# Peptides against a protein of PDB entry 5HOI, part 255

Target 1, 351 residues: chain A of PDB entry 5HOI
Amino acid sequence: FRYMPFSPAGTPFGFTDRRYLTMNEVGYVSTVKNSEQYSITVSFFDVGRFREYHFEDLFGYDLCFLNEKGTLFGQSKTGQIQYRPHDSIHSNWTKIIPLQAGERITSVAATPVRVIVGTSLGYFRSFNQFGVPFAVEKTSPIVALTAQNYRVFSVHYSQFHGLSYSLSELGTSSKRYYKRECPLPMSLPNINSDMKKDANLDYYNFNPMGIKSLFFSSYGDPCIFGSDNTLLLLSKWRSPEESKWLPILDSNMEIWKMSGGKETTDIHVWPLALAYDTLNCILVKGKHIWPEFPLPLPSEMEIRMPVFVKSKLLEENKAILNKKNEIGADTEAEEGEEDKEIQIPVSMAAE

## One batch from the design tools (peptide; made by RFdiffusion4, then SolubleMPNN)

Design b1_p24_6_s4 (from b1_p24_6, 17 letters changed)
Fold by OpenDDE base, seed 3:
Formats: sequence, structure tokens, C-alpha cells
Structure b1_p24_6_s4 (fold): chain B 351 residues (1-351), chain A 24 residues (1-24)
Amino acid sequence: as target 1 above (351 residues)
Amino acid sequence: SELAARRARARAELQAIFQEVVDR
């Protein structure tokens, strides 16, 4: 296992000279290789609110976090971080995070009031928006971070215990934990099933945990979107005993419904944010599970509890077909039935 | 259908969870 730099909804280069460093509901950050340099562009979905800007990157930033006030960049190996406000009124600042031998910055997050740096050795470093440090904490190895206001959602990895999560609040004087290194019930990428396509192998090498994104909902609930394309939401996190992960969307099932029950192996959900009851996402059509260039317009997908597994619907349809055949209806047994459009029950199509 | 009722209930439970978060 190698700790890789994680950014929310970041994409690999693949065979291209360009990738998205991060994307969310605010916008998207792209980087293009230009010889030994990179050209970074910060783009926004609300073009009326913010002006797109670009700069030359001599450091090769591989970590990024975008918020409504600025963009945080990081270099996983050197420990360099840079915060760039979107407004020209505030100055950019750069800092070097001290790294031990073999330590990497694995994730960065930024809010209008906090900057967070997580490392492969479990160093949790916090700063204000001006790069003034708070206390350093040592946790289990950090693999992903997101933050909203003063709250931080961190994902940790242990070789012995798998994935865990923490939810904390970074006050002015102290860190409060709502959750501290609790088990995260997210499935890791299945190397045997998911790695059959070269494109999936490239993505797995880029993101070994399969965490496509993590964010806070508009209601302030931690959300995570894994390799299984299920959106998990942490419910009741203020009540430690009642807190639970809810599978609020099976995006593969929703794509399958939207397609009329066709096998849509070329359509993928790329998560951006959860706003109210809708997943803001990019619908990707193609060989790659991630968006290419140019970026498609964001789509909204309504959240729905996964009540049906596609396999159960297939089994029920097979059982109905077998019963029809027993009743002596000469339905020509075309052997090619594996590719037949699964009729979505009208009750599922009408929602 | 029993399914539509389960979905409506799950939606109502989600909405109640969301409302409980807004009211806090």
C-alpha cells in the first residue's frame, strides 16, 4: 500500500497532459503539464460570482481544496502548501510543512476560517486562513480530509483495522471530537472485480482507497462517496450513541433507472456535493469513470434509499419469465437474454 | 405498492433527519 495524495473529486492524468486537481459545487481546478512546469486554472460554475484565474506552478501541486473564498494547494512530497484567495484584496501565502523521512502530505482542506493538513504518519496540522498554526495532533494515518466552517471530517487508514473516520470541530482554543477514529463502514475497492479494465487500474493507482469524494452536505452532515458508487451520510453525529452511516444513494441503481433498465457501463457518476436532497455530480459518458476535458455541466441526482439491488430485480424478472414459460406461452428462448432490457417496475420508473 | 410505501417512508425519515438537523 502507498499513501497517495488525495483531493476531493480529483482525477488522474491517465494518458493525458491534464487533470482535475479537485472539483466541488464551487468549481473545478485543472492542471496542465507544460514541460517541467504546470499551468493551473481555477474555474467556477457561477461565472457571475467569480472570475476564472490561472497561474504557473513550478512546484507540481498534487493536492488541492477549493472553497468559496480561496484555493489551497499542496505538494505531497516537499510539504509546500499555498493558499490563494479568489479575491485580489487578500494576499497569497506559502508555507513549508516539515515532513519526516518518507512522510507525505496525503490530504489538505480549507474553509474560510481554517486550513488543515493531514499526513501519512497521522500528523494533523491546523492553521487559520492566514497560515497561523494551531496545535499539531498525531492521529492514525490520514488518507482524506474535508472541512466546512470549523468542522473537519477526516478519514484514517490502518493496515490492521482498515478505514476509520473522525469528526472534529476546530475552535479558537481547542479541538472537540464528535467522533474519534470510529470504524468507517465503506468497502475498499475490490481489486479482482474493479481492476478488470485498465482505466480502473489507473484510477486505483491514483486513489487506492477508492474515495471519489468526501464533503459536508448543505445541512453539515459528513458525506463520503466510495468505489461502490454509494453515497454514505453520517446521521445523528451530535449524538455519539445514535450516530450511523446511511446509504442514501446507490448511483449505479439511479443511472440504471434513468437509462430505462439498460446496462449503462459507459455512464458514471462523479460526485461534487450534496445540496439538500440532491447529489450535485458530473455524469460522465465514456471509458473513464472520471470526467475528461472539457468538463460536462453538473447534473442533479435525487437521493433515494437503495431499496432494490439490481440482482434482486433480475432474479424476480427471471422468476416471472420462468413462470410464464411453465404456463405454456411460446416465448422464443433466445439464448442472448443476458443483455435484455430489464423492465423497471412502473412503481420505480414513476418516482 | 408496498415498495412505494417503503420509499415514501424512507423519504419521510430522511426529511425528518434533515429537519432535525436544521432545527438544531
Scores: peptide ipSAE 0.000, ipTM 0.273, DockQ to the pose 0.021
Fold by OpenDDE base, seed 1:
Structure b1_p24_6_s4 (fold): chain B 351 residues (1-351), chain A 24 residues (1-24)
Amino acid sequence: as target 1 above (351 residues)
Amino acid sequence: SELAARRARARAELQAIFQEVVDR
């Protein structure tokens, strides 16, 4: 087994000189081979908000994470990481992560406040946005990372136990676990049956776990999109006993419905993000399950879960909180209530 | 419901995008 560098929605080179290092709702990062060098371009879907930029990469960055404030790059073998703010106000910084013999950086994540590095030996390294280290923790081997604000969703792999996940919060002084190496109910790609199609072999050599992407929803729920093209959302993660993975979208079934019940083996969903009640994605037509160049415009797929109830309940709870604040009720109790998970009524979750 | 109307629009938009991708 070989640990491969993972980035959310990253694509292989295949037979081309170019690939996407990562893509999400913010934009897409591409790299082009130029002899012994690479040219990296950071592009944005909202062209009015951010200016596209490019730079020459002498290191061969194979890891990337894009957020609304900057781009984190990593080199899996050398341990080099670089953070590039989108705004020129903040300086770029580079750091070398110390790696043991045979250790690889397997995934990187960045938020406006945290940088996270995960390795094939299970070293979990946390930094602030300026590259100042907080801690090093030893976990099971990390295969994928995503982060939102202070929260980190990590996927781990064991040869004996398969896939597990952790959900943690990186405070200023300590790491809190909401979930710690719990079983992840995602099927690994069946190498023997599905890989006989040459076009898929290149992808699974690039990403042997078949994790197309992982992200936090707009509501802060961990999401994962595997090789089965099902979007899984972790619900009730604040309640350890009630927490469960929900299959909120079967993209193959949605494609089947959209086709009028025709078998469409040449149309694929490439996940970007979950925004409210819609999966932001690229619809890919062709032999490859990943987007090529040029990148198609993003599409939206409606999820089955009534996430509208969560937004409405959030708005109603905020309106209730604001009304309580206007009435002058005790302010000391309220800092603890904002972090309560909104319970969606079971009756609404079935519609 | 307003929800059903939003769902119907999202499905129609998705169907249009799908048709455009199929027709390419």
Scores: peptide ipSAE 0.009, ipTM 0.391, DockQ to the pose 0.115
Fold by OpenDDE base, seed 2:
Structure b1_p24_6_s4 (fold): chain B 351 residues (1-351), chain A 24 residues (1-24)
Amino acid sequence: as target 1 above (351 residues)
Amino acid sequence: SELAARRARARAELQAIFQEVVDR
């Protein structure tokens, strides 16, 4: 086993000079090899909101995280990170993360308020959006990170215990755990069955854990999409005893239904985000399980949430909104960008 | 096929989750 740099929905180069560093609901980041240099392009699905931009990369960034405010880049071996706001009003910043001999940055995440760096030795480093450090914690080896607002979902790997996960909140003065290194019930790639296809071998060399992506849902629930093409959602994570992983979508079964019950071995789901009750994804056609160039338009795939789970999520979101409105009345407005009100679509409230 | 077995398992897991939520 080798620790590889992970980015959400990142693709390998394969036999090409280009790959996607990351992609999600906001857009996609591509890199093209040009001799010893790389050209990076940050593209957006909403072309009216943001303009595509590019720059020359002399460092060979192999880690990336895209959000609505900016893009975080990282170099796994050197420890260099760069944050690039999408708005030209805010300056880019660069830092070097100190690494031990043989240590690698394995994943990076960024929100409008936090930057997170995880390493192969389990160093968890937190920063604000300007790169000011908060803390360094040592955990089990980190293999993947995602973040939303102040919350971080981390995936850990142990040779003895397999995959685990943590869910934490990065306040101003302290880190709170909702979950700390709990078992993750995700199937690892089966070398003997899944690697019989040449196209899968190249992908598993790039991503040995088979984690295609991880993200927070629009409701703030941790989601993970593994090599089995099943979307897992962490339900009831605020209640330690009630928290469970829900297999909310088998994407292979959904493709089978959409095809009218035909075996479609040449169609693959590439996950981007979970927006309400729809998986935003790329439908990949061909030999490779990952999207090539040009990127196809995103597709939506409806998830099978039980009505009672949907209703409970709606009630929890309303209760969070009401508590925010009560607290907002008595404390002076420090200009923290308000946690974007989870606008529940009227269609979801009517079912 | 192994794919058919995985799909059958995922369907059974989804059905069990649906039933657990309906029985509450």
Scores: peptide ipSAE 0.000, ipTM 0.264, DockQ to the pose 0.022
Fold by OpenDDE base, seed 5:
Structure b1_p24_6_s4 (fold): chain B 351 residues (1-351), chain A 24 residues (1-24)
Amino acid sequence: as target 1 above (351 residues)
Amino acid sequence: SELAARRARARAELQAIFQEVVDR
């Protein structure tokens, strides 16, 4: 096993001169080899909200994290990181992370308020958005990071224990754990079955954990999308005893349904984000399981989780109640009806 | 196929989650 630099939804070069460093709901970051240097482009899906920009990369950034306020870059071997705000109000900053002999930065994450660096030796380094350090903690080896606001979802690897995860909140002076190095019920890529296609070998050499992406949902739940193309969501993480991983989407099943029940071996889901009850993703057609150039338009896949149906039905019932109140129907709102069993429509239960 | 078995398992796990949310 080799620790490889991980970025959410990053793609390999393969046989090309270009790759995606990262992509999510905000946009996508690409890099192109040009002799001994790289050209990086930061592109956005909402072209009206953000302006695409590019720069020359002399360092060979192999780590990236994109958010609504800026882009974090990292170089896994040298320990250099750079934060680039999307606005011109805040300045770019660069920092070198001290690395031990053989240590690599394995993942980076950035929110509007925090910058996180994880390493192959399990060093967890936290900064504010201006690169001011808070703390250094030693954990199990970090293989992937994502963050939303003050929360960090980290994936760890041990040769003895396999994959684990942590969920933490980074205050100004303290780190709180909701979950600390708990078992992650994600299967590692099966080299013998999944690598029989040469096209997949390049991907698993690039990403040996098979984690295509990890993100927080719009509700703030940790999500992970592995090599099995199943989206896992961490439910009830605030309650230590009730917390569970939910397989909320089999993307291969959804592709099968969308094709009208045809075996589609050339269509692949590439995850971007989970917004409410929809997986934002790229539908990839071809030999490679990852998107090539140009990037296809994002697609949405509906997640039929009963938890989201309850939220929608509660919002719809609230909207119906508000409309009834606007129409001046003196329906005595008996305060006691909060516990009415929301009947799931038979059409949603039968699929 | 192994893919059909994984799909059947994911469906069964999803159905179990559906049932657990309906029964609550």
Scores: peptide ipSAE 0.000, ipTM 0.274, DockQ to the pose 0.023

Design b1_p24_7_s1 (from b1_p24_7, 12 letters changed)
Fold by OpenDDE base, seed 2:
Structure b1_p24_7_s1 (fold): chain B 351 residues (1-351), chain A 24 residues (1-24)
Amino acid sequence: as target 1 above (351 residues)
Amino acid sequence: AKKKEEEEALYKKVEEALAKEKAK
């Protein structure tokens, strides 16, 4: 295992000179490699509210977090961070985070009021929006961060305990925990089954935790989207005893429904944000599970608790087909169309 | 040895670039 720099919905270079550093509901940050330099572009979905801007990156920023007020950049090896407000009224600032030998910045997050840096040694560093430090805390190794206002959702990794999470609030004088290093019931990438495709190996090398993104919902609930393409939401986090992860969307099941029950291996959900009851996402078509260039328009996918398992529906449809064949219905189903349209139950097709 | 020298050279380039940005 190697700690890799993580940014929400960031993409690998693959075989190209360009990638997305991060993307969410606000926009997308791209980087293009030009010899020894990088050109970074910050693009927005709301072109009426924001203006696209670009700059030359001499440092090779590999960490990014975009919000409505600015963009935070980080370099995982050097410890350099830069905050760029979208508004030209506010000055950019740069800071070096002190790193120990072999320590890496693994994730960064920024809100209009807080900047957070997490490291491979579990140093949690908090700053205000002007880069003034508040505190340094030692936690389990941090692999991912997101933040909304004063709240921070952190994902931790231990070789002994696997994935854990914390939910905290960064007040002016103290950090409050709602959850502290609790088990995270997210599936890790299955190296033996998933690595049969070269594209999956490239993505695993970029993101060995398989965390495609993490964000807060519009209601302020922590969300995470793993390699299993399931959206998990942390419900009732204010009540420690009642708090639980809900699998609110199986995106593979939703793609399967949208295809009329056909096996689609070339459509992938890339998560951006959760707004109310809809997942804002990119529908990726092609060989890679991540969006390429140009970025497709965002799509909305309604959240739905997975009540039915695809395998059971496939078995039920096979059983129905076998019963129809036994009843001597002269459906000359010619042997050749292996793409037998799976009868989705009318209750699932009519929604 | 070589990896440490490459890291130190990278840190020095970063400090020089930061010094140039502060001088603008």
Scores: peptide ipSAE 0.021, ipTM 0.389, DockQ to the pose 0.011
Fold by OpenDDE base, seed 3:
Structure b1_p24_7_s1 (fold): chain B 351 residues (1-351), chain A 24 residues (1-24)
Amino acid sequence: as target 1 above (351 residues)
Amino acid sequence: AKKKEEEEALYKKVEEALAKEKAK
């Protein structure tokens, strides 16, 4: 197993000279390979609030995290990190993270108040927004990080225990755990079924965990979007005994519904963020499961618990169609019992 | 102009720091 650099919603190069380093609700960071250097562009969805900027990258940054105040870059092999504020008032800073032999930075996260670095040996390094270190903790190997304000959602991997997660708060004086290396009930990519397509193998080599993204919701709940295209939300995380992962959206089911019950293999959901009860995402059309260039406009997808089995819905729809054909009456079939889609309000998940 | 000079000065500091870590 190889620990690969992870960034939220980052894309592989594939057969191109360009990729997205990261994307979320704020914007997207792209890199273009120019011989031995890279050109990085930081783009924003709110063009009225932020100005796009670019710079030359001589280090080959393979880690990125974008927030409303700046962009954190990292180089997984060299241990170099750079923070670039969007505002010109604040200076860029760079730091080298000391790495042991074979250690890699696996993920980075940044908020307006914290910078976090996670490594393949489980070193969790915390800094303020100016790169002043707070602490170094050794955990299980870190494979993904996200952060909102003072909160950090970390995903860990052990070859013996699989995926685990931690939820912590990085106060001024101390780190508090709400969850510490608890089992993460996320499906890993199925090498035997999913690797039949070369594009899936390329993506698996880029991201072996199949974590397309992880983020905090607008309500501050940890969210993860895996290879199964299911959005998981951590509910009741303030109460350690009541905390559970909720499958709040099966995006494959939603695409199937939107397609009129047709199996579509050419439409893919690429997650950006969860805002209220809607998944902000890119609807990717094409061969690759990730967005290409230019980036399509973001779409919103309502969260819905996957209560329905496709086979049952297809059988019911066939039975309704057969009954309509037998009765010969253009009677609008009573919309059968409004499938009580248990919309779990995201607000109830945050409590 | 000023942002490029700050960026170049930043790269130079990083190269010097990387060189010092490789020399240990």
Scores: peptide ipSAE 0.017, ipTM 0.341, DockQ to the pose 0.010
Fold by OpenDDE base, seed 4:
Structure b1_p24_7_s1 (fold): chain B 351 residues (1-351), chain A 24 residues (1-24)
Amino acid sequence: as target 1 above (351 residues)
Amino acid sequence: AKKKEEEEALYKKVEEALAKEKAK
């Protein structure tokens, strides 16, 4: 196992010269290899609110976090970070994070008020938006970070304990924990089953944890989207004893429903954000589970708890079809190859 | 109510400190 640089919804290069460093509801950051350098482009979904910009990257930034005020970049090996405000009124700043031998920056996050750096040795470094340091804390090894306002959601990995998470508030003088290195009930990628497809191996080598993205919802709840394509939301985190992870969307189930109950292997959900009751996502069509270039338009997917079992739905639909055939036996229905679209009951769309 | 007031009071303290750091 090795710690890899993680950015929310970041994509691998694969066999290409380009990838997305990060993407979310604000936009997407791409990087293109150009000989010994990279060209970075920061693009936005709301083109009326923000102007796309690009710059040359001589450092090979492999970490990124985009927010409404700026973009944070990081280089996992050198410890260099750069913050670039979208507005020209504020200056860019660069900082070197001190790294020990073999230490890597594993994730970075930025809000309009905080910058956070996490490392493979579990150094958690906090800064303001101007790069002024607040604190350095030693935690379990950090594998992913996201932040909203003053809140930080961190994912940790131990070879002995697996995945854990923390939820913290970064005040001026103190860090408050709502959750501190609690077990994260997320499935890791299954190397034996999933690696039979070369495309999954490429993604696993890029992201061994299988965390496609993590974000805060519009309500400020921590969300994580793993390799199982299930969106988990941390409910009741303000009450430590009552806090639980809710599987609020099985995206594989929703794709199966949208496909009329046909097994699809070429449609994939790529998570961006959770806005109220809708997952903002990219519907990826193709061999790769991640979006390629150009980026498709974002789609919305309604959140639904996976209460229904596919097998039961298939049995119920077979029973309904058999009843229709028993009632319809008086009409000479020609044996056309009717593409049996599974009629999903409207009631299953409303719960 | 009380948890929201504590959160708002934390944010206010953060903003005031950031304003002081920006003024230096």
Scores: peptide ipSAE 0.000, ipTM 0.259, DockQ to the pose 0.011
Fold by OpenDDE base, seed 5:
Structure b1_p24_7_s1 (fold): chain B 351 residues (1-351), chain A 24 residues (1-24)
Amino acid sequence: as target 1 above (351 residues)
Amino acid sequence: AKKKEEEEALYKKVEEALAKEKAK
């Protein structure tokens, strides 16, 4: 296993000179290879609130986190981090994170009040928004981070225990845990089934954990979107005994419904954020499961607990079709009806 | 509800204190 730099909703270069470093509800950060340097663009969805800006990157930043106040950049190998406020009033700052031999920064997160750095050796480093350090904690190897205000959602990987998660709060004087290295019920990418397409191999090499994104909902609940395209929400996290992961959206099922029950292999959900009861996402149409350039407009998907598994719906539709054919056995078989679109029951289209 | 509002009010005071510390 190789620790790769993770950023929320970051995309690979693939065969292109450009990729998204990160994207969320605030905007998207792109980088373009220009010979030995990179040109970084920080773009926003609310063009009335924020102004797009560009800069030259001589370091090759491969980690990014965007928030409403600034952008955090990181270089996984050198340990360099840079925070760039969106306003011109606050100065940029740069810091070198000390890394051990073979250690990598695996993820970074930033809020208006905290900067967090996670490493492949499980060093969890916390700073304020000005780069003043609070603490260094040793955890299991960190593979992903997100943060909202003072809260941090961290994903950890152990070769022996698989994926775990922590939910912590970075107060002024101390770190509080709501959850500490608890099992994460997320499936890892299946190399044998998923790697049949070259595009999936490129994505797996970029993101071996298959975590497309992780974020906090508008209500402050930790969310994760894995390679199975299921949105998981951590419910009741304030009550350690009652806390559970809820599969609140099967995006493959939603695409299947939107297509009228046709098997679409060319439409993909790319998660941005969970706002109230809607997943803000990019609908990607094409060969790659990730957005290319230009970025499509964001779309919204209503969150629905998957009551119906695609297999069960297909079995029920086959059973309905077989019953229709048993009743129709006395009338001439016109060959033309095999291509009948699976009519989604009006009740399931209206729910 | 009430504990969340107390936490948010505490965090706002901390943010204001950090902003004052940067302004010095």
Scores: peptide ipSAE 0.000, ipTM 0.286, DockQ to the pose 0.012

